# Ledger of designs, part 251: peptides against a protein of PDB entry 3OGK

Target 1, 307 residues: chain A of PDB entry 3OGK
Amino acid sequence: ATPDRLSRRFPNLRSLKLKGKPRAAMFNLIPENWGGYVTPWVTEISNNLRQLKSVHFRRMIVSDLDLDRLAKARADDLETLKLDKCSGFTTDGLLSIVTHCRKIKTLLMEESSFSEKDGKWLHELAQHNTSLEVLNFYMTEFAKISPKDLETIARNCRSLVSVKVGDFEILELVGFFKAAANLEEFCGGSLNEDIGMPEKYMNLVFPRKLCRLGLSYMGPNEMPILFPFAAQIRKLDLLYALLETEDHCTLIQKCPNLEVLETRNVIGDRGLEVLAQYCKQLKRLRIERGADEQGMEDEEGLVSQRG

## One batch from the design tools (peptide; made by RFdiffusion4, then SolubleMPNN)

Design b1_p30_4_s3 (from b1_p30_4, 13 letters changed)
Fold by OpenDDE base, seed 1:
Structure b1_p30_4_s3 (fold): chain B 307 residues (1-307), chain A 30 residues (1-30)
Amino acid sequence: as target 1 above (307 residues)
Amino acid sequence: AFGPGVLREYEWENPRFGQPLLEWERLEAP
């Protein structure tokens, strides 16, 4: 579809999702430059799609200028912006979004590649937004943002229910977790093993309503921090966990109400059997190939047709 | 073992990070 054709056909469009690149399996079928730029769409949004509240760009090239135009055009009417695996922008573009779209409820930049200039965008969001429900910069690298701003967001945004972050040290997020009283989902962070302080995470307090969780670099030593509320867990993201097959089995047995599991092939056929046995409420399962498992032909850590 | 659902198998030979090896979704009863 072309932007102009869409606006003519649907002038009152409220939600737009654009996919610039095919899935990996389709890369050979579609040229990389096919519809990759959001610019013509942003132009059309600005001019003709005056009721648009939700924008989702997936695998597209997005410039700071595009974000600035979008922000100014939609302002407080923009409720959702998802930059899903996009590229081409900097944190200046994000700053424009949060400056102009002060009632944004969902801001996602998961797996996006960008240039980080500063942490002002998160600070601005913390200072002015009270509407945020979902914040997601999972699988991104921010070095200049402050966990204190995240805490401020949690205090000010009473409807904040889902937060996914990059590699924040989990202990730096203690204040955030205390403030985020209604948080149901958290993914990301960084658990860092300390030989000198093996129990440094044992006193970590999670929000009481937390039921969807993915802690990055969680190993078997840290896994017990979940056990007090494991029966409450409905979704686990173990893609970045450092769990072996047996660890998966241990954790899965503790989560009888699990509905969604995302993990690596290290779960193995054995883990899948345990999953089937203990997780009767399971609705979705995603298994990815782990980068680390390319070398370990450990037959027990592979998913086969038996699983 | 998980009951009726849609099983999607992906090319396991593709070592690219982020491509699922397996995706299963339970079919909602009509």
Scores: peptide ipSAE 0.145, ipTM 0.662, DockQ to the pose 0.585
Fold by OpenDDE base, seed 4:
Structure b1_p30_4_s3 (fold): chain B 307 residues (1-307), chain A 30 residues (1-30)
Amino acid sequence: as target 1 above (307 residues)
Amino acid sequence: AFGPGVLREYEWENPRFGQPLLEWERLEAP
């Protein structure tokens, strides 16, 4: 489909999702920077798609100029922007989006690759947005953003229900968790082992409604922080957890209401058997192969057709 | 073990976080 054909056929289009790169692309065969450009689509949005409120770019090349044009064209009409696995922009482009689209409800840049200039975009979002429901920069690397701005967002956006972040030290998010009273989903952060402080995270308080969770680098020593509310957990993302097969079994047994599990092959057939036994409400299961699990010879750590 | 569902195989997406293997989804009762 071409942008001009789309606008002619659907002049009142409210939601647009574009996919620029084949999902089947292997990294060694197709460079990460290879994909479709959003520029012609942004031009068409600006000129002819005046009712568009939701934009989802997946695996596309997006420039700061594209983001700036989109931001100015849709302004407060833009409710959703998803830069899903996109590349080619900087934080200046994000700044333009949050500056002009002050009523945005969903902002996603999960797994996007970008150049970080500063943390101004998150600060601007914190200062002006009260509408945000979903913020997702999961699997990204921001070094210049402030956890204080995230706390401010939580305080000001009372409808904030889902937040996924990069490598924030989880203790820096204590203020955020306290402010995010309606938060149902959290993914990301960083749990960092401290040999001198084994109980470093034991007093971490999560939002009361939290039921979808994925803590990066969570090991068996940190896992007990979930036990007080494990019965209310509906979704677990264990993809980036540091749990072995038996750790999976321990946690799964404590989550009888689990509906969605995302994890690595380390769960094994044993973990899957435990999952089937204890999680009768399970709806979805996603298993990935981690780099650390490549070459595991132990059959218990492998998912087979039995599982 | 989980009963009837849809099994999907996934190809590699991001080398940083590993390779997707499979997704299972329970079929909703009509």
Scores: peptide ipSAE 0.149, ipTM 0.666, DockQ to the pose 0.523; fails the geometry check
Fold by OpenDDE base, seed 3:
Structure b1_p30_4_s3 (fold): chain B 307 residues (1-307), chain A 30 residues (1-30)
Amino acid sequence: as target 1 above (307 residues)
Amino acid sequence: AFGPGVLREYEWENPRFGQPLLEWERLEAP
């Protein structure tokens, strides 16, 4: 579909989802005029799609100028922006979004590639937003944002239910977890093993309603922090966990109400058997190939046709 | 082992993990 055809057919469009080419194709093969750029769509949104509240760009090239135009065109009417696996923007573009769209409820940059200039966008969001329900910059690399701003967001946004972050040290998020009383989903962070302090995470207090979880770099030593509330876990993201097959089995057995599991092939056939045995409420299973496939020759960590 | 479900082949490549090996979804009972 072309932008002009879309606006003519759906002048009152409220939600737009655009899918670009796979990332592998984006770097090498996108001619200047190819549908991978959001620019013509943003132009059409700005001029003709006045009822648009939700925008989802997947695998598209998004510039700061595109974000600025979108932000100014929709302002407080923009409720959802998802930059899913997008590229081409900087944190200046994000700053424009949060500055002009102060009533945004969903902000997603998951797996997006961007240039980080500063942490002002998150600070601005913390200072002015009270509507946020979903914040997701999972699998991103922010180094200049403050966990204190995340805490402020949790304090000010009472409807905040889902937060996915990059590599924040989990201990720096203690204040965030205390403030996020209604949080149901958390993914990301960084669990860093300390040989001298094996119990450094044991006193971590999670929000009471937390039922969807994915802690990055969680190993078998940190896994016990989930056991007190494992029965209430409905979704696990173990893609970035450092769990072996046996660790998967241990955790899965403690999650009888698990509905969604995302993990790597390290779960193995054994883990799948345990999953089938203990997780009768399972609705969705996703298994991805791990990067480490080359090194683990051991048969136990492979999902076969039998699993 | 998981009962009737739909296997979905995802055409997208995860830049970090590659293609999913398996995606299973339980069919909601009509």
Scores: peptide ipSAE 0.087, ipTM 0.614, DockQ to the pose 0.501; fails the geometry check
Fold by OpenDDE base, seed 2:
Structure b1_p30_4_s3 (fold): chain B 307 residues (1-307), chain A 30 residues (1-30)
Amino acid sequence: as target 1 above (307 residues)
Amino acid sequence: AFGPGVLREYEWENPRFGQPLLEWERLEAP
């Protein structure tokens, strides 16, 4: 469908989702510039879709100019922006969004590739937004943003329920977790093993309502930090966890209310058996092949037809 | 092991991981 046809048919459209062409499903063969340009759609949104409050671009090429135009056109009417696996923009584009769309509730840039110029976009968001419910820059690489801004967001946005971040050191997020009283979902961060300080993370206090969790680089030594609230966990993202089969079994046994599990093939048939035994409320299971596991035919951490 | 559900193929999108093996979803009773 062309943008002009959409606006003519649905002048009162509130939500738009655009999907670019699927990227090549092969390891390291994803073209960086794969996707359609959003420019013609942004033009149409700006001119003719005056009630649009939710925009989701998936696998699209998005420029800073596109984001700037969108931001100015929708301003405080924009409640949701999802840049899902998009590319072509910089943090200047994000800055434009958060500057002009001060009532945004959902901001997602998960798995998007961009040029990072500075951390001003997150600072601006922290200074002016009180409406944010979902913030997601999971699987992104930000080096110039401040965890203090994330804490400020948590303090000011009382409806903040889901936050997914990149590789923040978890200890830098202590203030964030204390402030995020209504947070239900957290993914990302970075757990860094310190042989000299085995209890480095044991005093970490999570938000009381936290029930959907995915801590990156969580190993068996860090896993116990979940045990105090494991019974309330409903979703686990273990894709980036450093857990072996036995570790999976240990954790799963402690999560009787688990509804969603995302993990790698390392869970094995044994982990799946334990999952079936202890997690009677399970609704969804996703198992991915680990990058390192493509060559290990004989390891116990393989999911077979028995699982 | 998990009872009736829908097995779905998932498109690989994450360069950090290989192809998805399995996505299982429990059929909720209507």
Scores: peptide ipSAE 0.111, ipTM 0.648, DockQ to the pose 0.487; fails the geometry check

Design b1_p30_4_s4 (from b1_p30_4, 14 letters changed)
Fold by OpenDDE base, seed 4:
Order: structure tokens, then C-alpha cells, then sequence
Structure b1_p30_4_s4 (fold): chain B 307 residues (1-307), chain A 30 residues (1-30)
């Protein structure tokens, strides 16, 4: 499809999703710029798609200039922007988006690669947005953003229900969790084991409505922090957890209302049997290969047709 | 293990690139 054909056919288009690269692409063998640039689409949005409120770019090249043009063209009419596995932009582009699109409800940069110049984009978002419902920069590497700005966003955006972040130390997010009273989903962060402080995370207080969760680097020592509300958990992301097969079994048994599980092959057939036994509400199951498991595949850590 | 029902299975070719190896969706309960 071409941008001009789209606008002619659907002049009142409200939602646009563009996919550049195939999902199953061999990224190590495909040029970085393969899959297409968003530039011609942003031009068409600016000129002819004046009702567009939702934009989703998946696996495309996005420049700061593209983001700036999109931001200025749609301004407060833009409700959703998803930069899903995109590349080619910097935090300056994000700053332009949050500066001009102050009514944005969904902002996603999940698995996008970018150059980080500063943390101004998150600060600007914190200063001016009160509409945000979904913030997702999961599996990204931000080192210059402030957890205090995230707390401010939670305080000001009362409809904030889903937040996925990079590797923030979880203890730095205590203020955020206290402020995010309506939060239902949280993924990311960083749990850092401290042998000298085994109770480091035991006093964490999560939002009351939290039911979709994925804590990065959660090991068996940290897993008990979920037990008080495990029956409330409906979605669990264990992709970046440090749990073995038996740890999976322990946690799954405590989550009878689990609907969605995302985990690694370490769950094994044993974990799947436990899942089937205890999680009767299960709707979706996603299994990935973990980097740590590629060399340690034993029969218990393998998912077979039995599972 | 999950017993009777209608399921959809998804497979990915290159799980090493952050793609899921397998994904199951229950379309209809038992």
C-alpha cells in the first residue's frame, strides 16, 4: 500500500498501523534500514489524514524529523503513538511528541532502539500531561530519565492503568507505586539481589488494582513479594525472571486466576502440567527460549508436545 | 495437559531474536 492510496480511500482514517519488517526477520542478516521509512506516511498524515488519532509504527525507521512533523501535524488530536521495535530517532524526537501532543493517552516505545540524549522528554510529559493511560518503554535502555518524573506522571494522570519500564531499581519506584492508585499493569524494573539485605524488597507496596505484572530479574528470593496478591494476578510476564522450573511451579500454584502467562522454556512440561492443574482461567501461553537455557536444556526444562 | 478445547498455536522461526518460540491461545473452553 502507498500513503496516497490510503488517504484517498480512507480520508477519515482514525487509526493507522504500519509494519515494516517481517516479524520473523533474521535481524543479523537484514540491513538496519530495511523495512521502510515512516517519512512518506508522516507527510501523508500531515496533509490528508486529519482525523487520525492513533498511529502504530512497527519495525520501521523513524527519524526525529518524522516525529517532529507528526507531533506538529496532529498535536492534541493524537491519542496513541506506538513506536514498536522502531529505530532511527533520539530522545529529541520523543521530546517533540510530548511537547506538542499533550493529550496523548498511549505512548509506546517498546523494544525500540534510539540514541538517548537526555531525560527531558519524560520530564516534559510529567509537567504537562494529565491524560496518559498507557506508558510503555519496556525492553529499552534509558539511563537519563528520572523515577521522580514517573511518580509525577502517576500523580497527575489518574487514568494511568499500564506502565512498562526499563531497568529502574524497584526501590526507586516506591513513590511511583504509591501515586499510581489505578495502576493495573506493571512490567520491567530491576530487582537486584543483595546477600546482605535478604529482606530488601519484602516491604514493597504495590498498587491495589495490580493484576498484570512482570518484574525483571525476579528470583526465588524475591518471588514471595507477590504471594499476598498472587490470587489477584491475571497476567504474568516471567520472560526476564530468574526462576527455575520448580520456582515456576511454586508461583503458578498461587495464581489460580492467571489468564496470560509469558515465560521461557525453563517452565518445562512439569510447569505446564502444574499450570493446567491450577490455572483453569488460562487463555494465553507464550513460551520463549531464554539465552541462559540454550546450553542447559534437560528433559525437565524442555517444552514438548506433552506440555 | 490442558485437556479438551479448541486451541490456536503460534510458532516463530527465530526465537533467538526476542520472538516467542510457541504461543497457545484457548479459543473455546472445554
Amino acid sequence: as target 1 above (307 residues)
Amino acid sequence: AFGPGIYREYTWENPQFGQPLLEWERLEPP
Scores: peptide ipSAE 0.037, ipTM 0.562, DockQ to the pose 0.463
Fold by OpenDDE base, seed 2:
Structure b1_p30_4_s4 (fold): chain B 307 residues (1-307), chain A 30 residues (1-30)
Amino acid sequence: as target 1 above (307 residues)
Amino acid sequence: AFGPGIYREYTWENPQFGQPLLEWERLEPP
């Protein structure tokens, strides 16, 4: 389809999703730099889609200029921006978005590749936004953003229900978790094992409504932090957890209300059997083949036709 | 850094399929 065709067909469009790559790109079968530019679409949005409040770019090339144009064109009418697996922009583009779109409810840049200039975009968001419901920069590499800004966002955005982050040390997010009273979903962070302090994370207090969770680098020593609320967990993302088959079994048994599980092949047929036994509400299962598991011959560490 | 891998997906309610190149869609109800 073309931008002009879209606007002619749907002049009152409120929500737009653009896909620039086939799903095969998820398997690294398509070059990373392959994709469409959003520029023609942003031009069309700015000129002819004046009721648009939700934009989702998936696997597109997005420049800072594109983001700036979009931000200025939609301003406080923009409620959702998803830069899903996009590339070509910097944090300057993000700054433009949060500066001009102060009533944004959903901001996503999950798995996007960008150049990080500074952490000003998150600070600006923290200083001026009270509408945010979903913040997602999962699987991104931000080194210059502040966990304090995330805490401020949680304090000011009372409708904040889902937050997915990069490699924040979880202990730096204590203030965030205390402030995020209505948070239902959290993914990301970084759990760093300390042999000298095995109870490093045991005093973490999670939001009371938390039911969708994925903690990066969570090992068996950290896993017990979930046990107090495991019965209320509905979704687990274990793709980046450091759990073995038996650890999976232990955790799964404690999550009888689990509806969605995302994990690696390490769950094995044994883990799937336990899952079937204890998780009767399961609706979705994703099993990813990890790099370290591609050569694994252990039957317990592999999902077969049996599982 | 995190990235997608080769995966199998089991979805009972809303299965996901492959997608074509350069597609746009309206996400709001008609």
Scores: peptide ipSAE 0.013, ipTM 0.424, DockQ to the pose 0.045; fails the geometry check
Fold by OpenDDE base, seed 3:
Structure b1_p30_4_s4 (fold): chain B 307 residues (1-307), chain A 30 residues (1-30)
Amino acid sequence: as target 1 above (307 residues)
Amino acid sequence: AFGPGIYREYTWENPQFGQPLLEWERLEPP
């Protein structure tokens, strides 16, 4: 499809999703002539798609100029921006989006690659947005953003239901969790085991409505923090958890209402058997191969035909 | 193992790059 054909056919388009090249090709040199640049689409959006409120770019090249043009063209009419596995922009582009699109409800940069200049974009979002429902920069590397701004967002955005973040220390998010009273989904953070403080995270209080979660680097020592509300868990993301097969079995047994599980091959056939036994409401199961699991010949961590 | 029902199975050729090796979706409950 071409941008001009799209606008001619659908002048009142509300939602646009564009997909670039497959993820496997993202690690290869992007050919210069690859149609993965959003620029021509942003130009068309700016000129002809005046009712567009939702934009989803997947695996595309997005520049700061593209984001700035999009932001100014749609302004407060932009409700959703998803930069899904995109590249080519900096935090200046994000700043433009949050500055001009003050009514944005969904902002996603999951697995996007960008240059981080500062944390101003999150601060600006915290200072001016009250509409945010979904914030997702899962599997990204932000080092200059403040957990205090995330707390402010939670306090000001009463409809905030889903937040996925990078490697924030979970203890720095205590204020965020207290403020995020309506939060249903949380993924990311960083659990850092301290041998000298085994109860470091035991007093962590989660939002009461939390039912979808994925805590990064959660090991078996931290896993018990979920037990008090495990029965209300409906979705688990264990892709970045540090759980072995037995740990999976332990956790799964405590989650009888689990509907969605995302995990690695470490779950093994045993974990799948336990899952089938205890999680009768399961709707979706995703198993990824862990990078480190290619070398571990341990039979217990492999999903075979039995699973 | 999940009992009777209609399931959709998804497989990916290149699971190494954060793509799922296997994905199951229950389309109909048992």
Scores: peptide ipSAE 0.037, ipTM 0.570, DockQ to the pose 0.471
Fold by OpenDDE base, seed 5:
Structure b1_p30_4_s4 (fold): chain B 307 residues (1-307), chain A 30 residues (1-30)
Amino acid sequence: as target 1 above (307 residues)
Amino acid sequence: AFGPGIYREYTWENPQFGQPLLEWERLEPP
């Protein structure tokens, strides 16, 4: 569909999702002539889609100018912006969004590539937003943002339920976790093993409602921090965990209410058997090949058709 | 082991992203 055709057909559109590189099933739905740029869509949104509250760009090129135009056009009417695996923007574009869209509820930049100029966007969000429900910059690299701003967001946004972050040291997020009383989902961070301090993370206190979790670089030594609330875990993201097959088995056995598991092939057939035995409420299973595992023929970590 | 579900195989073209081996979703009973 073209932007103009969309607006003519759906002038009162509230939610728009655009994919620059569609899955095979959607290939025929995206005209090749748009080159993956959001610019023509942002123009159409600004001019003709006045009821639009939710925008999701996936694998598209997004400029700061596009974000600025979108921000100014939708302002406080914009509730959701998802820049999913997008590129071409800087933190200036993000600053424009959070400056003009003061009532944004969902802000996602997961797996997006951008130029980081400063941390002002997160600071601005922290200072002025009280509506945020979902913040997701999972699998991004922010070096100039402050964990204190994240804590401020948690304190000010009472409806904050899901936060996914990049490589923050988990201990820097203690204040955030204390403030995020209603948080149900957390992904990301960085667990940094200290051989000299095996109990480094044992006193970490998670939000009481936390039930969807993915801690990056979690190894078997850190895994026990989940055990006190493992029975309430409904979703685990183990894609970036450093768990072996046996570690998976240990953790899965402690999560009888698990509904969603995302992991790597390291779970193996053994882990899948344990999963089937203990996780009767499982609804979704995702198994990925680790980037490093393309070369390791280690037979023990292979998921066969038995799984 | 989990009953009937939808299997989705998705190959990502970008090697920087993990390639899904298996996506399984339980079919919600109609």
Scores: peptide ipSAE 0.037, ipTM 0.513, DockQ to the pose 0.500

